# Peptides against a protein of PDB entry 2YKT: the designs that were tried, part 41

Target 1, 231 residues: chain A of PDB entry 2YKT
Amino acid sequence: SRSEEMHRLTENVYKTIMEQFNPSLRNFIAMGKNYEKALAGVTYAAKGYFDALVKMGELASESQGSKELGDVLFQMAEVHRQIQNQLEEMLKSFHNELLTQLEQKVELDSRYLSAALKKYQTEQRSKGDALDKCQAELKKLRKKSQGSKNPQKYSDKELQYIDAISNKQGELENYVSDGYKTALTEERRRFCFLVEKQCAVAKNSAAYHSKGKELLAQKLPLWQQACADPS

## One batch from the design tools (peptide)

Design b1_p20_1_s3 (made by RFdiffusion4, then SolubleMPNN; from b1_p20_1, 10 letters changed)
Fold by OpenDDE base, seed 4:
Structure b1_p20_1_s3 (fold): chain B 231 residues (1-231), chain A 20 residues (1-20)
Amino acid sequence: as target 1 above (231 residues)
Amino acid sequence: ELKKLSEEYEESLKKFLEEE
């Protein structure tokens, strides 16, 4: 029936969230943590590299013919320091605003969805059972009427059951339809939440990239000029 | 819409937690 089909669709939405979305989200969080760790590792490794660059700058400064290049190398290291500071800020945001928030809610969401589905199923079953009962009673009444010497005696009761069945069928259909809409909304809300949190990360990431671009764009011509100029 | 639905999600979880 239409109501049964809609009911199956409704349950499938909840099941999709619980069995597909949430596990995938957990994996997403795990991958995010791995990414964070890797970026922290990059930061540390980069520090070593640019510290070594500073050492090269010191040597240039001590030289007779390349003193000005020492300042260039120091500036390169300083720009890196500023870029890394911005990266660290981005990582903090990534952790606090995305990963932590998702992690806290995904576990709670499992319980929430289970309860929501159970509530829906209970009410749907209740309405369905009531409908089935009325249908069964009507069938019994019709059988009794067919065997009776006075079928007219049961006409009013038959009409009452028909009306009751119609009403209960309508109520069930409406309930299941609303349930389906609710389930779809639940799914959409979760995707929206993910998108919103990711947008925050994207903004912070953009700030990181912008700062780096600006600093490098400002200094690179100066560094290139220093290479062209004789000592 | 995006912000609204995201907020509704958070609110729904909050309410659920309060009802437990």
Scores: peptide ipSAE 0.338, ipTM 0.889, DockQ to the pose 0.904
Fold by OpenDDE base, seed 5:
Structure b1_p20_1_s3 (fold): chain B 231 residues (1-231), chain A 20 residues (1-20)
Amino acid sequence: as target 1 above (231 residues)
Amino acid sequence: ELKKLSEEYEESLKKFLEEE
């Protein structure tokens, strides 16, 4: 029946969230932690590289003919330091505002969805059982009426059951339909939450890239001309 | 819509937690 099909669809939405979305989200969080760790590793490795660059700058500063290039090399290392500071800030936000929050929400969501599905199933079954009972009673009444010498005595009761069945059928259909819409909304809200949190990451990332671009754009022309103007 | 639905998600979880 239409109501049965809609009921199956509703349950499938909840099951998809619990069995596909949430596990995938947990994996996403795990991959995020790995990504964070790798970026931290990049920061550490970069420090070694630019510390070595500072050493080259020191040598230039100690030289007789390349002193001005020492300042250039120091500036290059300093710009990198500023870029790395921005990256660390981004990573802190990435951890605290995305990963930790998603982890907390996904665990709570498992309990929420279980309760929501159970509530829906209980009410759906209750309405279905009540409908079935009324249908069965009407069938019994009709059998009695057919075998009776006075069928008219059952006419009022028959009308009552017909009305009850019609009402219960409508209520069940509406409930299941609303249940399906609710389930789809639950799914959409979760995707929206993910997108919203990822937008925050994108904004932070944009800030990081912008800062780096600005710093490099400011200094690069000066560095490129350093050897053309020996002093 | 995005922000609204995201907030509704958080609110639903908050309410659920409060009801437990």
Scores: peptide ipSAE 0.340, ipTM 0.888, DockQ to the pose 0.896
Fold by OpenDDE base, seed 2:
Structure b1_p20_1_s3 (fold): chain B 231 residues (1-231), chain A 20 residues (1-20)
Amino acid sequence: as target 1 above (231 residues)
Amino acid sequence: ELKKLSEEYEESLKKFLEEE
């Protein structure tokens, strides 16, 4: 029936969230933690590289013919430090605002969805069973009427059952329809939450990239000119 | 719409915790 089909669709939405979305989200969080760790590793490795660059700048400053290039090398290291500070700030936000929040909510969500599905199933079954009972009683009444010498005796009760069945059928269809809409909304809310959190990440990432671009754009022409000028 | 639905998600979880 239409109501049975819609019921199956409703249950499938909840099952898809619980069995596909949430496990995938847990994996997403794990991959995010790996990404964060890798970026932290890059940060550490970069520090060593630019510390070594500073050492080269010190040597230039001590030289007779390349003193001005010492300042250039120091500036390069300083710009890197500023860019790295922006990256660290982005990573802090990435961890605290995205990963931690998703991790806390995904575990709770499994319990929430189980309860929501159970509530829906219980009410759907209750309405379905009530409908089935009325239909069964009508069938019994009709059989009794067919075997009776006075079928008119049962006519009023038959009409009452027909009306009850019609009302219960309509109520069940409406409930299942609303349940399906609710389930789809639950799914959409979770995707919207993910998108909203990723928007925050994107903003932080954009700020990091913008700062780096600005700093390098400002200094790079000066550094390029330094080697062209005589000592 | 996106922000509203995201907030509703958080509120639903909060309410669930309070009812447990």
Scores: peptide ipSAE 0.337, ipTM 0.887, DockQ to the pose 0.903
Fold by OpenDDE base, seed 3:
Structure b1_p20_1_s3 (fold): chain B 231 residues (1-231), chain A 20 residues (1-20)
Amino acid sequence: as target 1 above (231 residues)
Amino acid sequence: ELKKLSEEYEESLKKFLEEE
């Protein structure tokens, strides 16, 4: 029936969230943690590299003919420090605004969805059972009427059951339809939550890239000129 | 819509936790 089909669709939405979306989200979080760790590793490794660059700058500053290049090398290291600070800020956001939030919600969501589905199923079954009961009673009444010498005696009751069945059928269909819409909304809300949190991270990531581009664009011509025009 | 639905999601979970 239409109501049965809609019921199956509704349950499938909840099952898709619970069995596909949430596990995939957990994997996404895990991959995010790996990515965060790798970026932290890059930051650490970069520190060693640019500390070594500072050492080269010190040597230039101690030289007789390359003193000005010492300042250039120091500036290069300083710009890197600023870029890395911005990266660390981005990573903090990535951790706090995305990973932590998703991790907290995904755990709670499993229980929430289970409860929501159970509530829906219980009410759907209750309405379905009530409908079935009325249909069964009508069938019994009709059987009794067919065997009776006075079928007219049961006509009013038959009409009452027909009306009740119609009303209960409509109510069930509406309930299941609303349930389906609700389930789809639940799914959409979760994707929206993910997108919203990712947008926050993207904003901070953009700031990181912008800052790096700005700093390098400002200084790079000066550094290049220092080699071309010795003081 | 995006922000609204995201907030509704969080609110729904919050309510569930409070009712539990």
Scores: peptide ipSAE 0.334, ipTM 0.886, DockQ to the pose 0.909

Design b1_p20_1_s4 (made by RFdiffusion4, then SolubleMPNN; from b1_p20_1, 9 letters changed)
Fold by OpenDDE base, seed 2:
Parts: structure tokens; C-alpha cells; sequence
Structure b1_p20_1_s4 (fold): chain B 231 residues (1-231), chain A 20 residues (1-20)
């Protein structure tokens, strides 16, 4: 029936969230932690590289013919330090605002969805069973009427069951329809939450990239000129 | 609408946690 089909669709939405979305989200969190660790590793490796660059700047400053290039090399290292500070701030936000929040919610959400699905199933079954009972009683009544010498005795009860069946059928259809809309809304809310958190990450990432671009754009022409000028 | 739906998700989980 239409109600049975819509019921199956409703259950499938909840099952898709529980069996596909939430496990995929757990994997997403794990991949996020790996990404964070890799970026922290880049930060550490970069520090060693630019510390070595500072040492080259010290040697230039001690030279007779390349003193001005020492300042250039120090500026390059300083710009890197500023860019790296922005990256560290982005990583803190990535950890605290995205990963931690998703990790805390995903386990609770599995319990929430199980309870929501169970509540829906219980009420749907209750309404379905009540409808089936009325239909069965009507069939019994009709069999009794067909075997009776006075069928008119059962006419009023037959009409009452027909009306009850119609009302219960309508109520079941409405309940299942609303259940389906609710399930789709639950799915959409979870995707919206993920998108919103990713928007925060994107803003932080944009700020990091913008700061780096601005600092390098300001200094790079000066560094290029210093190499072209005679000592 | 995105922020509203996200907030509704958070509120639904908070309410559920309080009821446990």
C-alpha cells in the first residue's frame, strides 16, 4: 500500500543516517585528525628549515661584501614565522571548533536516532495494528451478516466499522507522511551542521592564506631588488 | 536557513542528553 511504501522509505532514511552518514562522519573526523597531525609535522619541519636560513643570514651579516643580504634573509625568516603563527591559530580552531564538536556529537547522535526511529516504529505499528483489527472485525461482521436471516440487524455496525477504518487509514497515512518529512529534515539538519562547521574552517583557512599572500606580496619585490643592487 | 537548521540539530541533541 501507499502507507507501507512510505513507511519503508521513512525507515530507510533513518537507516541511511545511522549506517552510512554517521560511520562516514567518524571516518571524516579520523581523516581530519590525520590532516592536523600532518600540518603540525610540516610546521615542525619548516621551523628547522627557516632556523637554518637564519644561520645563513648571520653568515651574510658577518661577511664583508654581503652584509645587506643578511637583513633580507632575516626578513624572509620573520615573514615565515608570522605565516606559521597564522597556521597554528587555524589549526587550533580546526581542532576545537570542528573535530572536537563533531566527535562529541556523533556518538550521542547514534543514540538519538535509534530512539527516534524506535518511537516512530512503535507508533506506526500501533496505528497499523488498530486498523488491521478494525478491518478484521468488519470481515467477521460481513460473514455473519451473509449467513443471517436478518442482515439488516448488522447494517449500523457495518457502517460504524467502515467509518472507523476510513478514519484510521487517513490517520495512519498522515502519520507516516509526517514521519517521512521529519526523517528527511533530520538528515538535512545533519548535513547543514556539517556545512556550517566547514564554512568556519573555510573562513579560517581564507584568513591564513590571505595573510600569507599579503606579507609575501609586500616583501618579495624588496628582496628581489636587494639581489639586483650592487654591494 | 542553514544556521537555523544547524541550531535545531544542536538543540535536539542537547534536549535528548538532558532526558537521558
Amino acid sequence: as target 1 above (231 residues)
Amino acid sequence: KLKELSKEYEESLEKFEEEL
Scores: peptide ipSAE 0.376, ipTM 0.901, DockQ to the pose 0.891
Fold by OpenDDE base, seed 5:
Structure b1_p20_1_s4 (fold): chain B 231 residues (1-231), chain A 20 residues (1-20)
Amino acid sequence: as target 1 above (231 residues)
Amino acid sequence: KLKELSKEYEESLEKFEEEL
């Protein structure tokens, strides 16, 4: 029936969230932690490289003819330090505002969805059983009426059951339809939550890239001309 | 719409947690 099909669709939405979305989100969090670790590794490796660049700057500063290039090399290392500080700030936000929050929410969500699905199933079954009972009683009444010498004595009861069946059928259809809409909304809200959190990451990433671009754009022309004006 | 739906998700979980 239409109601049975809609019921199956509703249950499938909840199952898809619990069995596909939430496990995939847990994997996403795990991959995020791996990405964070790798970026921390980049920061560490970069420190070694630019510390070595500082050493080259020291040598230039100690030289007889390349002292001014020492300052250039120090500036290059300092700009990198500022960029790395911005990256570390972004990573802190990434950890605290995205990964930790998603982990907490996904755990609670598993319990929420189980309860929501159970509530829906219980009420759907209750309404279905009540409808089936009324249909069965009407069928019994009709059989009694057909075998009776006075069928008219059952007419009022037949009308009552017909009305009850019509009402219960409508209530069941509406409940299942609303249940399906609710389930789809639950799914959409979770995707929206994920998108919103990723937007925050994107904003932080944009700030990191912007800061780096600005710092480099200010200094790069000066560095490129450093050898053209020896002093 | 995005922020509203996201907020509704958070609020639904908060209410559920309070009921536990």
Scores: peptide ipSAE 0.383, ipTM 0.903, DockQ to the pose 0.917
Fold by OpenDDE base, seed 3:
Structure b1_p20_1_s4 (fold): chain B 231 residues (1-231), chain A 20 residues (1-20)
Amino acid sequence: as target 1 above (231 residues)
Amino acid sequence: KLKELSKEYEESLEKFEEEL
């Protein structure tokens, strides 16, 4: 029936969230943690490289003919430090605003969805059983009427059951339809939550990239000039 | 709409947690 089909669709939405979305989200969180760790590793490795660059700057500053290049090398290292500080800020946001939030919600969400699905199933079954009962009683009444010498005696009751069946059928269809819309909304809300949290990360990532671009664009011509025009 | 739906998701989970 239409109601049975819609019921199956509703259950399938909840199952898709529970069995596909949530496991995929857990994997996404795990991949995010790996990415965070790798970026932290890059920051650490970069520190060693730019510390070595500072050492080269010290040597230039100690030289007789390359002192000005010492300052350039120090500036290069300092710009890197500022870029890395911005990266660390982005990573904090990535951890706190995305990964932690998703991790906290995904565990609770499994329980929430299970409860929501169970509530829906219980009420759907209750309405379905009530409808089936009325249909069964009408069938019994009709059988009794056909075997009776006075079928007219049962006419009013037959009309009452027909009306009750119609009302209960409509109520069941509406309930299942609303249930389907609710389930789709639940799915959409979860994607919206993910997108929102990812947007926050994207904003902070953009700030990191912008800061790096700004600092390098400002200094690079000066560094190039220092090489071309020794003072 | 995005933020609203996201907030509704958070609120629904918070309410559920309070009911546990």
Scores: peptide ipSAE 0.378, ipTM 0.901, DockQ to the pose 0.897
Fold by OpenDDE base, seed 4:
Structure b1_p20_1_s4 (fold): chain B 231 residues (1-231), chain A 20 residues (1-20)
Amino acid sequence: as target 1 above (231 residues)
Amino acid sequence: KLKELSKEYEESLEKFEEEL
């Protein structure tokens, strides 16, 4: 029936969230933690590299013929420091605004969805059972009428059961339809939450990239000029 | 619309947690 098909669709939405979305989200969080760790590692390694660059700048500053290049090397290291500071801010946001929030909610969400599905199933079954009961009573009444010497005695009751069945069928269909819409909304809300949190991270990431681009664009011509001008 | 649906998700979980 239409109601049975829509019921199956509703259950499948909940199952898809519970069995596909939530496990995939847990994996996404795990991959995010790995990415965060790798970026932290890059930051640490970069510090060592640019500290060594500062040392080269010190040597240039101590030289007789390359003093101006010492300042260039120091500026390169300083620009890197500013870029790395911006990266650290982005990583803090990535951790606090995305990973932590997703991790806290995904476990609670599994319980929520289980309860929501169970509630829907219980009420759907209750309405279905009530419909089945009315259909069974109509069938009993029809059998009694066929065996009676006065079938007209049961005509009004038959009409009442037909009307009751029609009403209960409509109620069941509406409930299942609303249940399906609710389930789809639940799925959409979760994707929207993920997208929103990822957008916040993307904004912070964009700020990191923009700052790096601006600093390098400002300084690079000066550094190139210093290399072109022999002392 | 994105923010609204996201907020509704958060609110639904908060209510559920309070009911536990």
Scores: peptide ipSAE 0.382, ipTM 0.904, DockQ to the pose 0.926

Design b1_p20_2 (made by RFdiffusion4)
Fold by OpenDDE base, seed 1:
Structure b1_p20_2 (fold): chain B 231 residues (1-231), chain A 20 residues (1-20)
Amino acid sequence: as target 1 above (231 residues)
Amino acid sequence: SELEETAEETREEVGEWDVS
């Protein structure tokens, strides 16, 4: 029946969220944590590298013939420090605005979806059982009418059961239809949430890249000339 | 099928970005 097919579709949406989306989202979070850890490792390694560059700048500043190159090396290290600070801010946002929030949602969502599906199934079954009961009673009444010497005695009751069946069928169809819309809305809401959180990450990433580009574009021409102009 | 149409309509309704 139309209602049975739509019921199966509704259950399949909930199953897809629970069995495909949520496990995939957990994996996404895990991969995000790995990426965060790797970027934190980059930050740490970069600090060591640019601290060593500062040391080279100190040596240049102490030299008799390369003092101006000391300032260049210090500027290179400082620009990198600023870029790295921006990366740390991006990572903090990545952790707090995306990973933590997704993790909290995924943890709660399994219980929520299970309860929502169970509620839907219970109400759907209740309406279905009520319909089946009315259909069964109509069938019994028709059998009694066919065996009766006075079939007209049952005509009013037959009409009442027909009306009750029609109403219960309409109620079941509407309930299952609304259930399907609700399930699809729940699925879409989860994807929208992911997209919104990724947009926040993208904005922070854009700020990181913009700051790096700006700082390097300002300084790189000066650094490139430093060796050509021995003072 | 009418159900496919309902599913498509529902997808379109859900797919309407309330960009409001």
Scores: peptide ipSAE 0.044, ipTM 0.539, DockQ to the pose 0.056
Fold by OpenDDE base, seed 4:
Structure b1_p20_2 (fold): chain B 231 residues (1-231), chain A 20 residues (1-20)
Amino acid sequence: as target 1 above (231 residues)
Amino acid sequence: SELEETAEETREEVGEWDVS
């Protein structure tokens, strides 16, 4: 029946979220944590490199013939520090606004979806069983009427069962239809949440890249001329 | 951004991901 088909579709949406989306999201979070760790490693290694560059700048500043190159080396290290600060802000956002929130949601979601599916299945079955019972009672009444010397005695009760069946059929169809819409909405909400959190990360990443490009574009011409200028 | 605006607009239409 149409209601049975829509019921199967509803169950399949819940199963797809539980068996495909949530495991894939857990893997996505794990890959995100690995990526975060690698970027943190880059930041740490870069700090050591540019601290060593500062030391070279100090030595240049102590020289008689290379003092101006000391300032250039310090500027290079400072620009890098500013770029790294932007990267750290992006990483904080990546951790707190995406990974942590997704992890919290996915942990709770297994229990929620299991309960939601079970509730839907229980109510769908209850409505279905009530319909089946009413149909069975109508069939029994019709058999009794056919065997009776006075069939007209059962006419009013037959009409009552027909009306009850029509109402219960409509209620079941509406419930299953609403259940399907609800399940699709639950799936869409999860994708929308993921997209929204990725947009926030993308915004912070864009800020990091823009700031880095701006700072380097501004200073690089000055640094390139430093060795050509007589002290 | 256009994507953030679209995500917010779409979220308003479908509601928040509430698992509580």
Scores: peptide ipSAE 0.063, ipTM 0.570, DockQ to the pose 0.777; fails the geometry check
Fold by OpenDDE base, seed 5:
Structure b1_p20_2 (fold): chain B 231 residues (1-231), chain A 20 residues (1-20)
Amino acid sequence: as target 1 above (231 residues)
Amino acid sequence: SELEETAEETREEVGEWDVS
C-alpha cells in the first residue's frame, strides 16, 4: 500500500543517517584531525627554515657590502612569521569550531536517532494494529449479518466500523507522511550543519590566503629591487 | 513513553543541528 511504502521510506531515511552519514562523518572528523596535524607540522618545519633565513640575514648585516640585503632577509622572515601566525589562528578555529563540535554531536546523535526511529516504529505499529483490528471486526460482523434472518439488526454497527476504519486509515496515512517529512528534515539539518561549518572554515582559509597575498604583494617588489641597487 | 522521554532527552543533549 502507499502507507506501507512511505513507512519503508521513512525507516530507510533513519537507517541511512545512522549507517551511512554518521560513520562517514566520524571518518571526516578523523581525516580533519590528520589534516590539522599535518598543517601543524608544516608550521613547525617552516619555523626552522625561516630561523635559518634570519641567520643568513644576520651575516649579511655584519658584511660591509651586503648590509641592506640583511634587512631584506629579515623582512622576508618576518612576513613569513606573520603568515604562519595566521595559519595557526585558522587551525585553532578549525579545531574548536568544526572538529570539536562535530565530534560532540555525532557521538550523541546515534542514541537520539535510534530512540526517534523506535518511537516512530512503535506508534506506526500501534496505529496499524488498531486499523487491522477494526477491519477484522467488520469482516466478522458482515459474516454474522449474512447468516442472520434479520441483517438490518447489524446495519448501524457496520456503519460505525466503516467510519472507524476510514478515520484510522486517514490517521495512519497522515502519521506516516508526517514521519517521512520529519525524517527528511532530520537528514537535511545534518547536511546543512556540515555545510555551514565548512563555510566558516572556508572564510577563515580565505582570510589566511588573503593576508599572505597582501603581505607578499606589498614587499616583493622591494625585495626584487634590492640586488639591482648597490649601496 | 520511556522511548519518547529518551528521544527528547537525547535531542536536548545533542543540541539543535540548527543553522545559526
Scores: peptide ipSAE 0.050, ipTM 0.654, DockQ to the pose 0.068; fails the geometry check
Fold by OpenDDE base, seed 3:
Structure b1_p20_2 (fold): chain B 231 residues (1-231), chain A 20 residues (1-20)
Amino acid sequence: as target 1 above (231 residues)
Amino acid sequence: SELEETAEETREEVGEWDVS
C-alpha cells in the first residue's frame, strides 16, 4: 500500500543516517584529526628549516662581501614565520569550529535518532493495529449479518465501522507522510551543518593563502634583485 | 512519553542543526 511504502522509506532514511552517514562522519572526523596532526608536523619541520636559513643569514652577515644577502635571508625567514603563524591560526579554527563540534554532535546524534525512530515506529504500529482491529470487527459484523434473519439490524453499525476505517486509514497515511518529511528534514540538516562548517574552514584557508600570496608578492622582487646588483 | 522526553532532551543537548 502507499502507507506501507512511505513507512519503509521513512525507516530507510533514519537507518541511512544511523548506519551510513554517522559512521562516515566519524571517519571524516578521524581523517581531519590525522590531517591536523600532519599540518602540525609541517609547522615543526618548517621551523627547523627556516631556523637553519637564519643561521645561513648570520654567516652572510659576518662575511665582508655578502652582508646585504644576510638581510635578505633574514627577511625570507621572517616572512615564512608570519605565514606559518597564519597557518597555526587556521589549524586552531579547524580544530575548534569543525572537528570538535562535529565530534560532539555525532556522539549525541546516535541516541537522538534511535529514540526518534523508535517513537515513530511505536506510533505507526499503534495506528496500524487500531486500523486492523476495526477491519477485523467489520468482517465479524458482516459474517453475523449474513447469518441473521434480520440483516438490517447491523446496517448502522456497519456504516460506523466503514467510517472509522476510512478515518483511521487517513490518519495513518498523514502520520507516515509527515514522518517521512521529518526524516528527510533531519537528514538535510546534518548535511547543511557539514557544509556550513566546511565553509568556515574554507574562509580561514582563503585568509591563509591570501596572506601568504600578499607577503611573498611584496618581497620576492626585492630578493630577486639582491644577487643581480651586488652593492 | 518517556521516549518523547528523551528525544527532546537529546535534541536540546545536541543543539539546533539549523542553518545560521
Scores: peptide ipSAE 0.051, ipTM 0.648, DockQ to the pose 0.069

